# Designs tried in a protein design run: peptides against a protein of PDB entry 4IGA. Part 45

Target 1, 116 residues: chain A of PDB entry 4IGA
Amino acid sequence: KRVLIVDDAAFMRMMLKDIITKAGYEVAGEATNGREAVEKYKELKPDIVTMDITMPEMNGIDAIKEIMKIDPNAKIIVCSAMGQQAMVIEAIKAGAKDFIVKPFQPSRVVEALNKV

## One batch from the design tools (peptide; made by RFdiffusion4, then SolubleMPNN)

Design b1_p16_6_s1 (from b1_p16_6, 5 letters changed)
Fold by OpenDDE base, seed 1:
Structure b1_p16_6_s1 (fold): chain B 116 residues (1-116), chain A 16 residues (1-16)
Amino acid sequence: as target 1 above (116 residues)
Amino acid sequence: PLSEEEIEKIIKEIEA
């Protein structure tokens, strides 16, 4: 399966890329903000998306909503430092299939990838 | 921040 990695932090994208690749998944591409995420989703048609929330241009919640309009069956896993209850609920209602709070263990990401 | 268990419970409640 192919994964689109969305995060404005280069270090975080690198970390996720390593986890995803070692778990046997392919990295379809990367996006640094919500607008790029939507564009890359249309272009790459990935099987799974890892989505940050706090990003410039367009935040992760809005990106989730836009992607769900494009593909109601999109598999989006949120990875964010914002682990507040309200944010989790907002992300899930927007269409996310899972929510991982930073900092996270690699096994948690792998588990999410395997379950969506 | 919420624990992983709390997050999973919230997800389950919304999706179920």
Scores: peptide ipSAE 0.128, ipTM 0.740, DockQ to the pose 0.919
Fold by OpenDDE base, seed 4:
Structure b1_p16_6_s1 (fold): chain B 116 residues (1-116), chain A 16 residues (1-16)
Amino acid sequence: as target 1 above (116 residues)
Amino acid sequence: PLSEEEIEKIIKEIEA
């Protein structure tokens, strides 16, 4: 399966890429903000998306909503430092399939990838 | 931040 990695932090994208690749998944591409995420989703049609929340241009919640409009069956895993209840609820209501709070263990990401 | 257990509980409550 192919994964689109969305995070404004280059280090985080690198970390996720390593985890995803080692787990046997393919990295479809990367996005650095919500707008780019939506564009890349249309272009790449990935199987899974890892989605940050706090990003410039467009935040992750809005990106989730836009992607869900494009593909109601999108598999989006949120990976964010914003691990508040309200944010989790908002992300899930928007359509996210899972929510991983930063910092996280690589195994948690792998479990999420395997579950969606 | 919420624990994974708390997050999972919230997810289940919303999706159930």
Scores: peptide ipSAE 0.110, ipTM 0.729, DockQ to the pose 0.922
Fold by OpenDDE base, seed 3:
Structure b1_p16_6_s1 (fold): chain B 116 residues (1-116), chain A 16 residues (1-16)
Amino acid sequence: as target 1 above (116 residues)
Amino acid sequence: PLSEEEIEKIIKEIEA
């Protein structure tokens, strides 16, 4: 399966790329903000999306909503430092299939990838 | 307000 990685931090994108690749998945591409995420989703048609929340231009919640309009069956896993209950509920309502709080263990990401 | 356990249950149900 192919994964689109969305995060404004280059280090985080590199970290996720390493985890995803070592787990046997392919990286379809990367996006640095919500607007790019929506555009890349249309272009690459990935199987899974890892989504950050706090990003410039367009945040992750809005990006999830836009992607769900394009593909109601999209598989989006949120990866965010903002792990408070209110944020988790908001992401789930928007359409996210899982929510991983930073910092995280690689095994947690792999588990999410295998289940969605 | 929801507890951590309640949030985990919701997430698990979505993944199923």
Scores: peptide ipSAE 0.117, ipTM 0.730, DockQ to the pose 0.300
Fold by OpenDDE base, seed 2:
Structure b1_p16_6_s1 (fold): chain B 116 residues (1-116), chain A 16 residues (1-16)
Amino acid sequence: as target 1 above (116 residues)
Amino acid sequence: PLSEEEIEKIIKEIEA
């Protein structure tokens, strides 16, 4: 399966790329903000998306909503430092399949990838 | 932040 990595932090994208690749998944591409995420989803048609929340241009919640309009069956895993209950609920309501709080263990990401 | 267990519980409750 191919994964689109969305995060405005280069280090985080690098970390996720390593985890995803070592877990046997392919990295379809990267996006640095919500608008780019939507564009890349259309372009790459990935199987899974890892989505940050706090990003410039467009935040992750809005990006999830836009991607769900494009593909109601999109598999989106949120990875965010915003691990508040309200944010988790908002992400799930928007269409996310899982929510991982930063900082996280690689095994948690792998578990999410395998389950969505 | 919420624990992974708490998050998973919330997810299950919302999606049920």
Scores: peptide ipSAE 0.119, ipTM 0.735, DockQ to the pose 0.976

Design b1_p16_6_s2 (from b1_p16_6, 5 letters changed)
Fold by OpenDDE base, seed 3:
Structure b1_p16_6_s2 (fold): chain B 116 residues (1-116), chain A 16 residues (1-16)
Amino acid sequence: as target 1 above (116 residues)
Amino acid sequence: PLSDEEIEKIIKEIEE
């Protein structure tokens, strides 16, 4: 399966890329904000998306909503430092399949990838 | 921040 990585932090994208590839998945591409995420989703048609929340231009919640309009069957895993109840609820309501709080263990990401 | 266990509880409650 192919994964689109969305995060404004280069070091985080690198970390996720390492985890994803070691787990046997392919990295379809990367996006640095919500607007790019929507564009890349249409372009690359990935199987899974890892989605940051706090990003410039367009945040992750809005990006989830836009992607779900394009593909109601999208598989989106949120990865965020904002691990508040309200944020989890908002992400799930928007259409996310899972929510991972930063900092995280690589095994948590792998589990999410395997279950969505 | 919420633990994985706490998140799982929240998700379960929403999906019920």
Scores: peptide ipSAE 0.117, ipTM 0.719, DockQ to the pose 0.830
Fold by OpenDDE base, seed 2:
Structure b1_p16_6_s2 (fold): chain B 116 residues (1-116), chain A 16 residues (1-16)
Amino acid sequence: as target 1 above (116 residues)
Amino acid sequence: PLSDEEIEKIIKEIEE
């Protein structure tokens, strides 16, 4: 399966890329904001998306909503430092399949990838 | 932040 990694932090994208690759998945591409995420989803048609929330241009919640308009069957895993109940609920209502709070253990990401 | 267990409970509640 191919994964699109969305995060404005280069370090976080590198970290996720390492985890995803070691877990046997392919990295389809990367996006640094919500607008790029939507564009890359259209271009790459990834199987899974890891989605940050706090990003410039367009935040992760809005990106989820736009991707769900493109593909109602999109598999989106949120990965965010904003681990409040309200944010989790908002992300799930937008269409996310899982929510991972930063900082996280690699095993949590792998479990999410395998489950969605 | 929420624990994984708390997140799972919330997810299940929303999906019901």
Scores: peptide ipSAE 0.122, ipTM 0.728, DockQ to the pose 0.917
Fold by OpenDDE base, seed 4:
Structure b1_p16_6_s2 (fold): chain B 116 residues (1-116), chain A 16 residues (1-16)
Amino acid sequence: as target 1 above (116 residues)
Amino acid sequence: PLSDEEIEKIIKEIEE
């Protein structure tokens, strides 16, 4: 399966790329904000998206909503430091399939990838 | 931040 990695932090994208590839998945591409995420989803049609929340231009929640308009079957895993209840609920209501709080262990990401 | 267990509880609550 192919994964689109969305995070404004280059280090985080690198970390996720390493985890994803070592787990046997392919990185379809990367996005650095919500607008790019939507554009890349349209372009690449990935199987899975890892989605940061706090990003410039467009946040992850809005990106989830827009991607779900494009593909109601999108598989989006949120990876965010903002793991408060309200944010989790908002992400799930927007269409996210899982929510991973930063900092996380690689195994947690792999489990999420395997389950969606 | 919420634990994975807490998140799962929230997810289940919303999906019910």
Scores: peptide ipSAE 0.087, ipTM 0.676, DockQ to the pose 0.954
Fold by OpenDDE base, seed 1:
Structure b1_p16_6_s2 (fold): chain B 116 residues (1-116), chain A 16 residues (1-16)
Amino acid sequence: as target 1 above (116 residues)
Amino acid sequence: PLSDEEIEKIIKEIEE
């Protein structure tokens, strides 16, 4: 399966890339904000998306909503430092399949990838 | 931040 990694932090994208690759998945591409995420989703048609929330240009919640309009079957895993209950609920209502709070362990990401 | 367990419970409640 191919994964699109969305995060404005280069370090975080690198970390996720390592985790995803070691878990046997392929990295389809990367995006640094919500607008790029939507564009890359259309272009790459990934199987899974890891989505940051706090990003410039367009936040992750809005990106989730736009991607779900394009593909109602999209598999989106949120990875965010903002693990408030309200944010989790908002992300899930938008269409996310899972929510991982930063900082996280690699095993948590792998588990999410395998379940969606 | 919420624990993984708390998050999973919230997810389950919303999906039901």
Scores: peptide ipSAE 0.133, ipTM 0.732, DockQ to the pose 0.926

Design b1_p16_6_s3 (from b1_p16_6, 5 letters changed)
Fold by OpenDDE base, seed 1:
Structure b1_p16_6_s3 (fold): chain B 116 residues (1-116), chain A 16 residues (1-16)
Amino acid sequence: as target 1 above (116 residues)
Amino acid sequence: PLSDEEIEKIIEEIEK
């Protein structure tokens, strides 16, 4: 399966890339904000998306909504430092399949990838 | 931040 990694932090994208690759998945591509995420989703048609929330240009919640309009079957895993209950609920209502709070263990990401 | 367990419970409630 191919994964699109969305995060404005280069370090975080690198970390996720390592985790995803070691778990046997392929990295389809990367995006640094929500608008780029939507564009890359259309272009790459990934199987899974890891989505940051707090990003410039367009936040992750709005990106989730736009991707779900394009593909109602999209598999989106949120990875965010903002693990408030309200944010989790908002992300899930938008269409996310899972929500991982930063900082996280690699095993948590792998588990999410395997379940979606 | 919420624990993974708390998050999972919220997910389950919403997806029902």
Scores: peptide ipSAE 0.131, ipTM 0.724, DockQ to the pose 0.926
Fold by OpenDDE base, seed 3:
Structure b1_p16_6_s3 (fold): chain B 116 residues (1-116), chain A 16 residues (1-16)
Amino acid sequence: as target 1 above (116 residues)
Amino acid sequence: PLSDEEIEKIIEEIEK
């Protein structure tokens, strides 16, 4: 399966890329904000998306909503430092399949990838 | 921040 990595932090994208590839998945591409995420989703048609929340231009919640309009069957895993109850609820309501709080263990990401 | 266990409980309540 192919994964689109969305995060404004280069170091985080690098970390996720390492985890994803070691787990046997392919990295379809990367996006640095919500607007790019929507564009890349249409372009690359990935199987899974890892989605940051706090990003410039367009945040992750809005990106989830836009992607779900394009593909109601999209598989989106949120990865965010904002692990508040309200944020989890908002992400799930928007259409996310899972929510991972930063900092995280690589095994947590792998589990999410395997279940969505 | 919430633990994985706490998040799971929230998700379960939302999805029922």
Scores: peptide ipSAE 0.101, ipTM 0.704, DockQ to the pose 0.812
Fold by OpenDDE base, seed 2:
Structure b1_p16_6_s3 (fold): chain B 116 residues (1-116), chain A 16 residues (1-16)
Amino acid sequence: as target 1 above (116 residues)
Amino acid sequence: PLSDEEIEKIIEEIEK
């Protein structure tokens, strides 16, 4: 399966890329904001998306909503430092399949990838 | 932040 990694932090994208690759998945591409995420989803048609929330241009919640308009069957895993109950609920209502709070252990990401 | 267990419970509740 191919994964699109969305995060405005280069370090976080690198970290996720390492985890995803070691878990046997392919990295389809990267996006640094919500607008790029939507564009890359259209272009790459990834199987899974890891989605940051706090990003410039367009935040992760709005990106989820736009991706779900493109593909109602999109598999989106949120990875965010904002792990409040309200944010989790908002992400799930937008269409996310899982929510991972930063900082996270690699095993948590792998479990999410395998489950969605 | 929420624990994984708390997140799972929230997901289950919303998906009902």
Scores: peptide ipSAE 0.108, ipTM 0.712, DockQ to the pose 0.918
Fold by OpenDDE base, seed 4:
Structure b1_p16_6_s3 (fold): chain B 116 residues (1-116), chain A 16 residues (1-16)
Amino acid sequence: as target 1 above (116 residues)
Amino acid sequence: PLSDEEIEKIIEEIEK
């Protein structure tokens, strides 16, 4: 399966890329904000998206909503430091399939990838 | 932040 990695932090994208590839998945591409995420989803039609929440230009919640308009069957895993209940609920209501709080262990990411 | 367990409980609650 192909994964689109969305995070404004280069280090985080690198970390996720390493985890994803070592787990046997392919990185379809990367996005640095919500607007890019939506654009890349349209272009790449990935199987899975890892989505940061706090990003410039467009946040992850809005990106989830827009992606769900494009593909109601999108598989989005939120990976974010914003793990308060309200934000988690909002992400889930927007269409996220899972939520991983930063900092996380690689095994948690792999588990989420395997389950969606 | 919420633990994974807490998140799972929230997800389960919402998906009911």
Scores: peptide ipSAE 0.075, ipTM 0.635, DockQ to the pose 0.895

Design b1_p16_6_s4 (from b1_p16_6, 6 letters changed)
Fold by OpenDDE base, seed 4:
Structure b1_p16_6_s4 (fold): chain B 116 residues (1-116), chain A 16 residues (1-16)
Amino acid sequence: as target 1 above (116 residues)
Amino acid sequence: PLSDEEIEEIIKKIEK
């Protein structure tokens, strides 16, 4: 399966790329904000998206909503430091399939990838 | 931040 990695932090994208590839998945591409995420989703039609929340231009919640308009069957895993209840609920209501709080262990990401 | 367990509980509650 192919994964689109969305995070404004280059280090985080690198970390996720390493985890994803070592787990046997392919990285379809990367996005650095919500607008790019939506654009890349349209272009690449990935199987899975890892989605940061706090990003410039467009945040992850809005990106989830827009992607769900494009593909109601999108598989989006949120990876965010913003792990408060309200944010989790908002992400799930927007259409996210899972929510991973930063910092996380690689195994948690792999589990999420395997389950969506 | 919420633990994974707490998140799972929230998800389960919402999806019901």
Scores: peptide ipSAE 0.034, ipTM 0.621, DockQ to the pose 0.841
Fold by OpenDDE base, seed 2:
Structure b1_p16_6_s4 (fold): chain B 116 residues (1-116), chain A 16 residues (1-16)
Amino acid sequence: as target 1 above (116 residues)
Amino acid sequence: PLSDEEIEEIIKKIEK
């Protein structure tokens, strides 16, 4: 399966890329904001998306909503430092399949990838 | 932040 990694932090994208690759998945591409995420989803048609929330230009929640308009069957895993109940609920209502709070252990990401 | 267990419980409630 191919994964699109969305995060404005280069370090976080690198970290996720390492985890995803070691877990046997392919990295389809990367996006640094919500607008790029939507564009890359259209272009790459990934099987799974890891989605940051706090990003410039377009946040992760709005990106989820736009991706779900493109593909109602999109598999989106949120990875965010903002792990408040309200944010989790908002992400799930937008269409996310899982929510991972930063900082996270690699095993948590792998479990999410395998489950969605 | 929420624990993984708390997140799972919230997800289950919403999808129900």
Scores: peptide ipSAE 0.064, ipTM 0.684, DockQ to the pose 0.973
Fold by OpenDDE base, seed 1:
Structure b1_p16_6_s4 (fold): chain B 116 residues (1-116), chain A 16 residues (1-16)
Amino acid sequence: as target 1 above (116 residues)
Amino acid sequence: PLSDEEIEEIIKKIEK
């Protein structure tokens, strides 16, 4: 399966790339904001998306909504430092399949990838 | 931040 990694932080994208690759998944590509995420989703047609929330240009919640309009079957895993209940609820209502709070352990990400 | 367990419980409630 191919994964699109969305996060404005280069370090975080690198970390996720390592986790995803070691778990046997392929990295389809990367995006640094929500608008780029939507564009890359259309272009790459990934199987899974890891989505940050707090990003410039367009936040992750809005990106989730736009991707779900394009593909109602999209598999989106949120990875965010903003682990408030309200944010979790908002992300899930938008269409996310899972929500991982930063900082996280690699095993948590792998588990999410395997379940979606 | 919420724990993974708390998040999962919230997810389950919403998806029902």
Scores: peptide ipSAE 0.085, ipTM 0.704, DockQ to the pose 0.982
Fold by OpenDDE base, seed 3:
Parts: structure tokens; sequence; C-alpha cells
Structure b1_p16_6_s4 (fold): chain B 116 residues (1-116), chain A 16 residues (1-16)
């Protein structure tokens, strides 16, 4: 399966890329904000998306909503430092399949990838 | 921040 990595932090994208690749998945591409995420989703048609929340231009919640309009069957895993109840609820309501709080263990990401 | 266990509980409540 192919994964689109969305995060404004280069170091985080690198970390996720390493985890995803070692787990046997392919990295379809990367996006640095919500607007790019929507564009890349249409372009690459990935199987899974890892989605940051706090990003410039367009945040992750809005990106989830836009992607779900394009593909109601999209598989989106949120990865965010904002692990508050309100944020989890908002992400799930928007259409996310899972929510991972930063900092995280690689095994948690792999578990999410295998279940969505 | 919430633990994975706490998040799972919240998700279960939302989805039922």
Amino acid sequence: as target 1 above (116 residues)
Amino acid sequence: PLSDEEIEEIIKKIEK
C-alpha cells in the first residue's frame, strides 16, 4: 500500500517515511500543508494518509474534510501533538480513522497502518 | 495530552 505523508515539519516527515518504509509500505509522496495534501491526494491517489493538524495555509481538520469530499473511503490517520479530547473528537467527526499523539512509538504507527 | 488508551475510549464512545 502507498502512503501520503502530510506534516509541515521536515524532520517529522523524515521520521514517518522511515517508519512507513521499514514496515513494508511505499511512500506515495509528501505534503507540507493542508492545501498541498488535498492536491497530492487527487494527484497520487494514495491508499493511506498520515495527517498533521497544525499546519500553515490549511490545517489538518480542514484537509480531512476536503479529502473526504473527494473520496469518502479515504483512510486517514492523524498524527498530532494536540492530543486533547476536543481535537480527537473533531478529527473523528471529520472522517479520520485513527489518532496518534506525538511523541509516538514506531509500533503505534505500524499498528494504525495495518488496521485502517 | 491523551494516552492511546484514553483516545481509544473516546473513539469507541463516538462510533458506538
Scores: peptide ipSAE 0.071, ipTM 0.685, DockQ to the pose 0.805

Design b1_p16_7_s1 (from b1_p16_7, 6 letters changed)
Fold by OpenDDE base, seed 5:
Structure b1_p16_7_s1 (fold): chain B 116 residues (1-116), chain A 16 residues (1-16)
Amino acid sequence: as target 1 above (116 residues)
Amino acid sequence: DIDERQEKVEEIIKSL
């Protein structure tokens, strides 16, 4: 399966890429903000998206909503430092399938990938 | 604690 990695931090994208590839998944592409995420989703039609929340241009919640309009069956895993209850609820209501709070264990990312 | 934080998130998700 192919994964689109969305995070404004280059080091985080690199980390996720390493985890994803070692777990046997393919990286479809990367996006650095929510607007790019929507564009890349349209272009690449990935099987899974890892989505940051706090990004410039467009935040992750809005990106989730837009992707869900494109593909109601989109498989989106949030990966964010903002693990507040309200944010988790908002992400799930927007359509995310899972929420991983930073910092995370690599195994938790793999579990999320395998379950969506 | 990373595990504790994730457990709390999972509990929230499960409650929805």
Scores: peptide ipSAE 0.678, ipTM 0.949, DockQ to the pose 0.967
Fold by OpenDDE base, seed 3:
Structure b1_p16_7_s1 (fold): chain B 116 residues (1-116), chain A 16 residues (1-16)
Amino acid sequence: as target 1 above (116 residues)
Amino acid sequence: DIDERQEKVEEIIKSL
């Protein structure tokens, strides 16, 4: 399966790329904000998306909503430091399949990838 | 405390 990694932080994209590849998945591409995420989803048609929430241009919640309009079967895993109850609820209601709070263990990311 | 934080998130998800 191919994964699109969405995060404005370069170090986080690097970390996720390492986890994803070691788990046997392919990295389809990267995006640095929500608008780029939507564009890359259309272009790359990934199987899974890892989605940050706090990003410039377009936040992760809005990106989830836009991707779900394009593909109602999209598999989106949120990875965010914003682990508050309200944010988790909002992300799931928008269409996310899982929510991983930062900082996280690599095994939790692998578990999410395998379940979606 | 990483596991405890994630457990709280999972509890929220399960409640939805």
Scores: peptide ipSAE 0.657, ipTM 0.945, DockQ to the pose 0.985
Fold by OpenDDE base, seed 2:
Structure b1_p16_7_s1 (fold): chain B 116 residues (1-116), chain A 16 residues (1-16)
Amino acid sequence: as target 1 above (116 residues)
Amino acid sequence: DIDERQEKVEEIIKSL
């Protein structure tokens, strides 16, 4: 399966890329904000998306909503430092399948990838 | 810690 990695932090994208590839998944591409995420989703049609929330241009919640308009069957896993109850609820209601709080265990990312 | 935070998130998700 192919994964689109969305995060404004280059270090986090690198970390997720390492986890994803070691778990046997392919990285379809990367996006640095929500607008790029939507564009890359249209272009690449990945099987899975890892989605940050706090990004410039367009935040992760809005990106989830736009991706779900494109593909109602999109498999989106949120990875965010914003692990408050309200944010988790908002992300799931927007269409996310899972929510991972930063900092996280690599095994938790792998579990999420395998379950969606 | 990391595990406690994730457990809380999972509980929230399951409650929805």
Scores: peptide ipSAE 0.674, ipTM 0.948, DockQ to the pose 0.897
Fold by OpenDDE base, seed 4:
Structure b1_p16_7_s1 (fold): chain B 116 residues (1-116), chain A 16 residues (1-16)
Amino acid sequence: as target 1 above (116 residues)
Amino acid sequence: DIDERQEKVEEIIKSL
């Protein structure tokens, strides 16, 4: 399966790329904001998306909503420091399949990838 | 604690 990594932090994208590849998944591409995420989703048609929430240009919630318009079957895993109840609820209602709070264990990311 | 934070998130998800 191919994964689109969306995070404005280069370090986080690097970390996720390492986890994803070691788990046997392919990295389809990377995006640094929600607008890029939507565009890359259309272009790459990944199987899975890891989605940050707090990003410039377009936040992750809006990106989830736009991706779900494109593909109602999109498999989006949120990975965010914003683990508050309201944000988790909003992300899931927007269409996310899972929510991983930062900082996280690599095994939790792998678990999410395997379940979606 | 990482485990506690994630457990709380999962509880929220399951409550929906």
Scores: peptide ipSAE 0.677, ipTM 0.949, DockQ to the pose 0.968

Design b1_p16_7_s2 (from b1_p16_7, 8 letters changed)
Fold by OpenDDE base, seed 3:
Structure b1_p16_7_s2 (fold): chain B 116 residues (1-116), chain A 16 residues (1-16)
Amino acid sequence: as target 1 above (116 residues)
Amino acid sequence: SIDEEYEKVQKIIESL
């Protein structure tokens, strides 16, 4: 399966890429903001999306909603920081299938990938 | 802890 990684931080995308590839998944591509995520989803048609919702200058919830308009069957895993329970709940209500928490634990990332 | 954070969020999701 192919994964689109969405995060504004290059080092964070790199970290996820390592975990995802070691787990036997392929990285379809990367996006650095919500608008780019929507564009890349159309272009790459990934099987799974990891969506950062911790980005201060970006509404990850809106990106989820736009992707769900394109593909109601989209498999989105949101990425949050500790203490962002409200944002995770909002993401789930918007259509996200699961969540993971930063700093990433490889086993938790793999479990989420396998679950969706 | 991170594990506690996962459990807290999971419980909320299950109540939705």
Scores: peptide ipSAE 0.633, ipTM 0.923, DockQ to the pose 0.451
Fold by OpenDDE base, seed 4:
Order: sequence, then structure tokens, then C-alpha cells
Structure b1_p16_7_s2 (fold): chain B 116 residues (1-116), chain A 16 residues (1-16)
Amino acid sequence: as target 1 above (116 residues)
Amino acid sequence: SIDEEYEKVQKIIESL
């Protein structure tokens, strides 16, 4: 399966990419903001999206909603920071299928990838 | 802890 990684932080994308690839998944591409995420989804048609909902001054929930308009069957895993329960809940309500918490635990990431 | 965060969020999701 191919994964689109969305996160404004290059280090986070790098770390997630490492986990994803070591787990046997392919990285379809990367996006650094919500608008880019939507465009990359259209372009790449990934199987899974990891969506950072803690992006500063960027609403990851809106990106989820837009992707869901494009593909109601989109498999989105939201990436949150500790204490971001409200955002995760909003993401789930918007259509996200699962969540993972930063700092990433490889086993948790893999479990989420396997579930969706 | 991270594990506690997962548990908390999971419980909320299950209550939706």
C-alpha cells in the first residue's frame, strides 16, 4: 500500500517515512500543508494518508474534509500531539479512520497502517 | 504518558 505523508515538519515526515518503509509500505509522496495534501491526494491517489492535525496555523481537519469529498473511502490516519484529544475527535468525526500520537512509536504506527 | 494518551482517546472514540 502507498502512503501520503502530511506534516509541515520535515523531521517528522522523515521519521514517519522511515517507519512506513521499514514496515513494508510505500511512500506515495509528501505534503507540507493541507492544501498540498488535497492536491497530492488527487494526483497520487494514495491508499493511506497520515495527516498531521497539529500543524501550526493550519487546519488539518479541513484537509480531511476536502479529501473525503474527493474520496469518501479515503483511509486517513491523523497524527496528533499529546493533549490534542479534541482535535482527534474532530478528525474522526470528519472521516478519519484512526489516529497516532507523537512522538511516534513505530509499533503504534504500524498497527494503525494495518487497521485501515 | 503516550500509552495513557492512546487509552484516553480510544475511550472517547468508542463513546461516540
Scores: peptide ipSAE 0.640, ipTM 0.925, DockQ to the pose 0.519
Fold by OpenDDE base, seed 2:
Structure b1_p16_7_s2 (fold): chain B 116 residues (1-116), chain A 16 residues (1-16)
Amino acid sequence: as target 1 above (116 residues)
Amino acid sequence: SIDEEYEKVQKIIESL
């Protein structure tokens, strides 16, 4: 399966890329903000999206909503920080299938990828 | 802890 990684932080994208590839998944591409995420989803049609909701100055929830308009069957895993339970809930309501928490635990990431 | 955060969020999601 191919994964689109969305995060404004290059370090976080690199970390996820390492975990994802070691787990046997392919990285379809990367996006650094919500608008880019929507564009890349249209272009790449990934099997799975990891979506950062901690992105400054841009709400990952909006990106989820837009992707769901494009593909109601999109498989989105939201990435949150500690204490962002409310934001995760909003992401799930918007259509996200699962969540992972930063700092990333590789086993949790892989479990989420396998689950969706 | 991170594990506690996962459990808390999971419980909330399941209650939706």
Scores: peptide ipSAE 0.637, ipTM 0.924, DockQ to the pose 0.522
Fold by OpenDDE base, seed 5:
Structure b1_p16_7_s2 (fold): chain B 116 residues (1-116), chain A 16 residues (1-16)
Amino acid sequence: as target 1 above (116 residues)
Amino acid sequence: SIDEEYEKVQKIIESL
């Protein structure tokens, strides 16, 4: 399966890319903000999206909503920081299927990928 | 801890 990685931090994208690749998944591409995520979803038609909701410049929840309009069957895993429970709840309500927490635990990331 | 965070969030999600 192919994964679109969305995170404004290059280092975080790199970390996820390593975990995803080592787990046997393919990285479809990367996006650095919510608008780019929507565009890349249309372009790449990934099987899974990892979506950072810690992005300050753009609302990750809105990106989820837009992707769900494009593909109601989209498989989105939201990425949150410690203490962002409310944001995760909003992401799930917007259509995200699962969540992972930073700093990334490889086993948790892989588990989420396998479940969606 | 991270594990505690997962547990807290999961419980909230399950209550939705």
Scores: peptide ipSAE 0.631, ipTM 0.923, DockQ to the pose 0.522

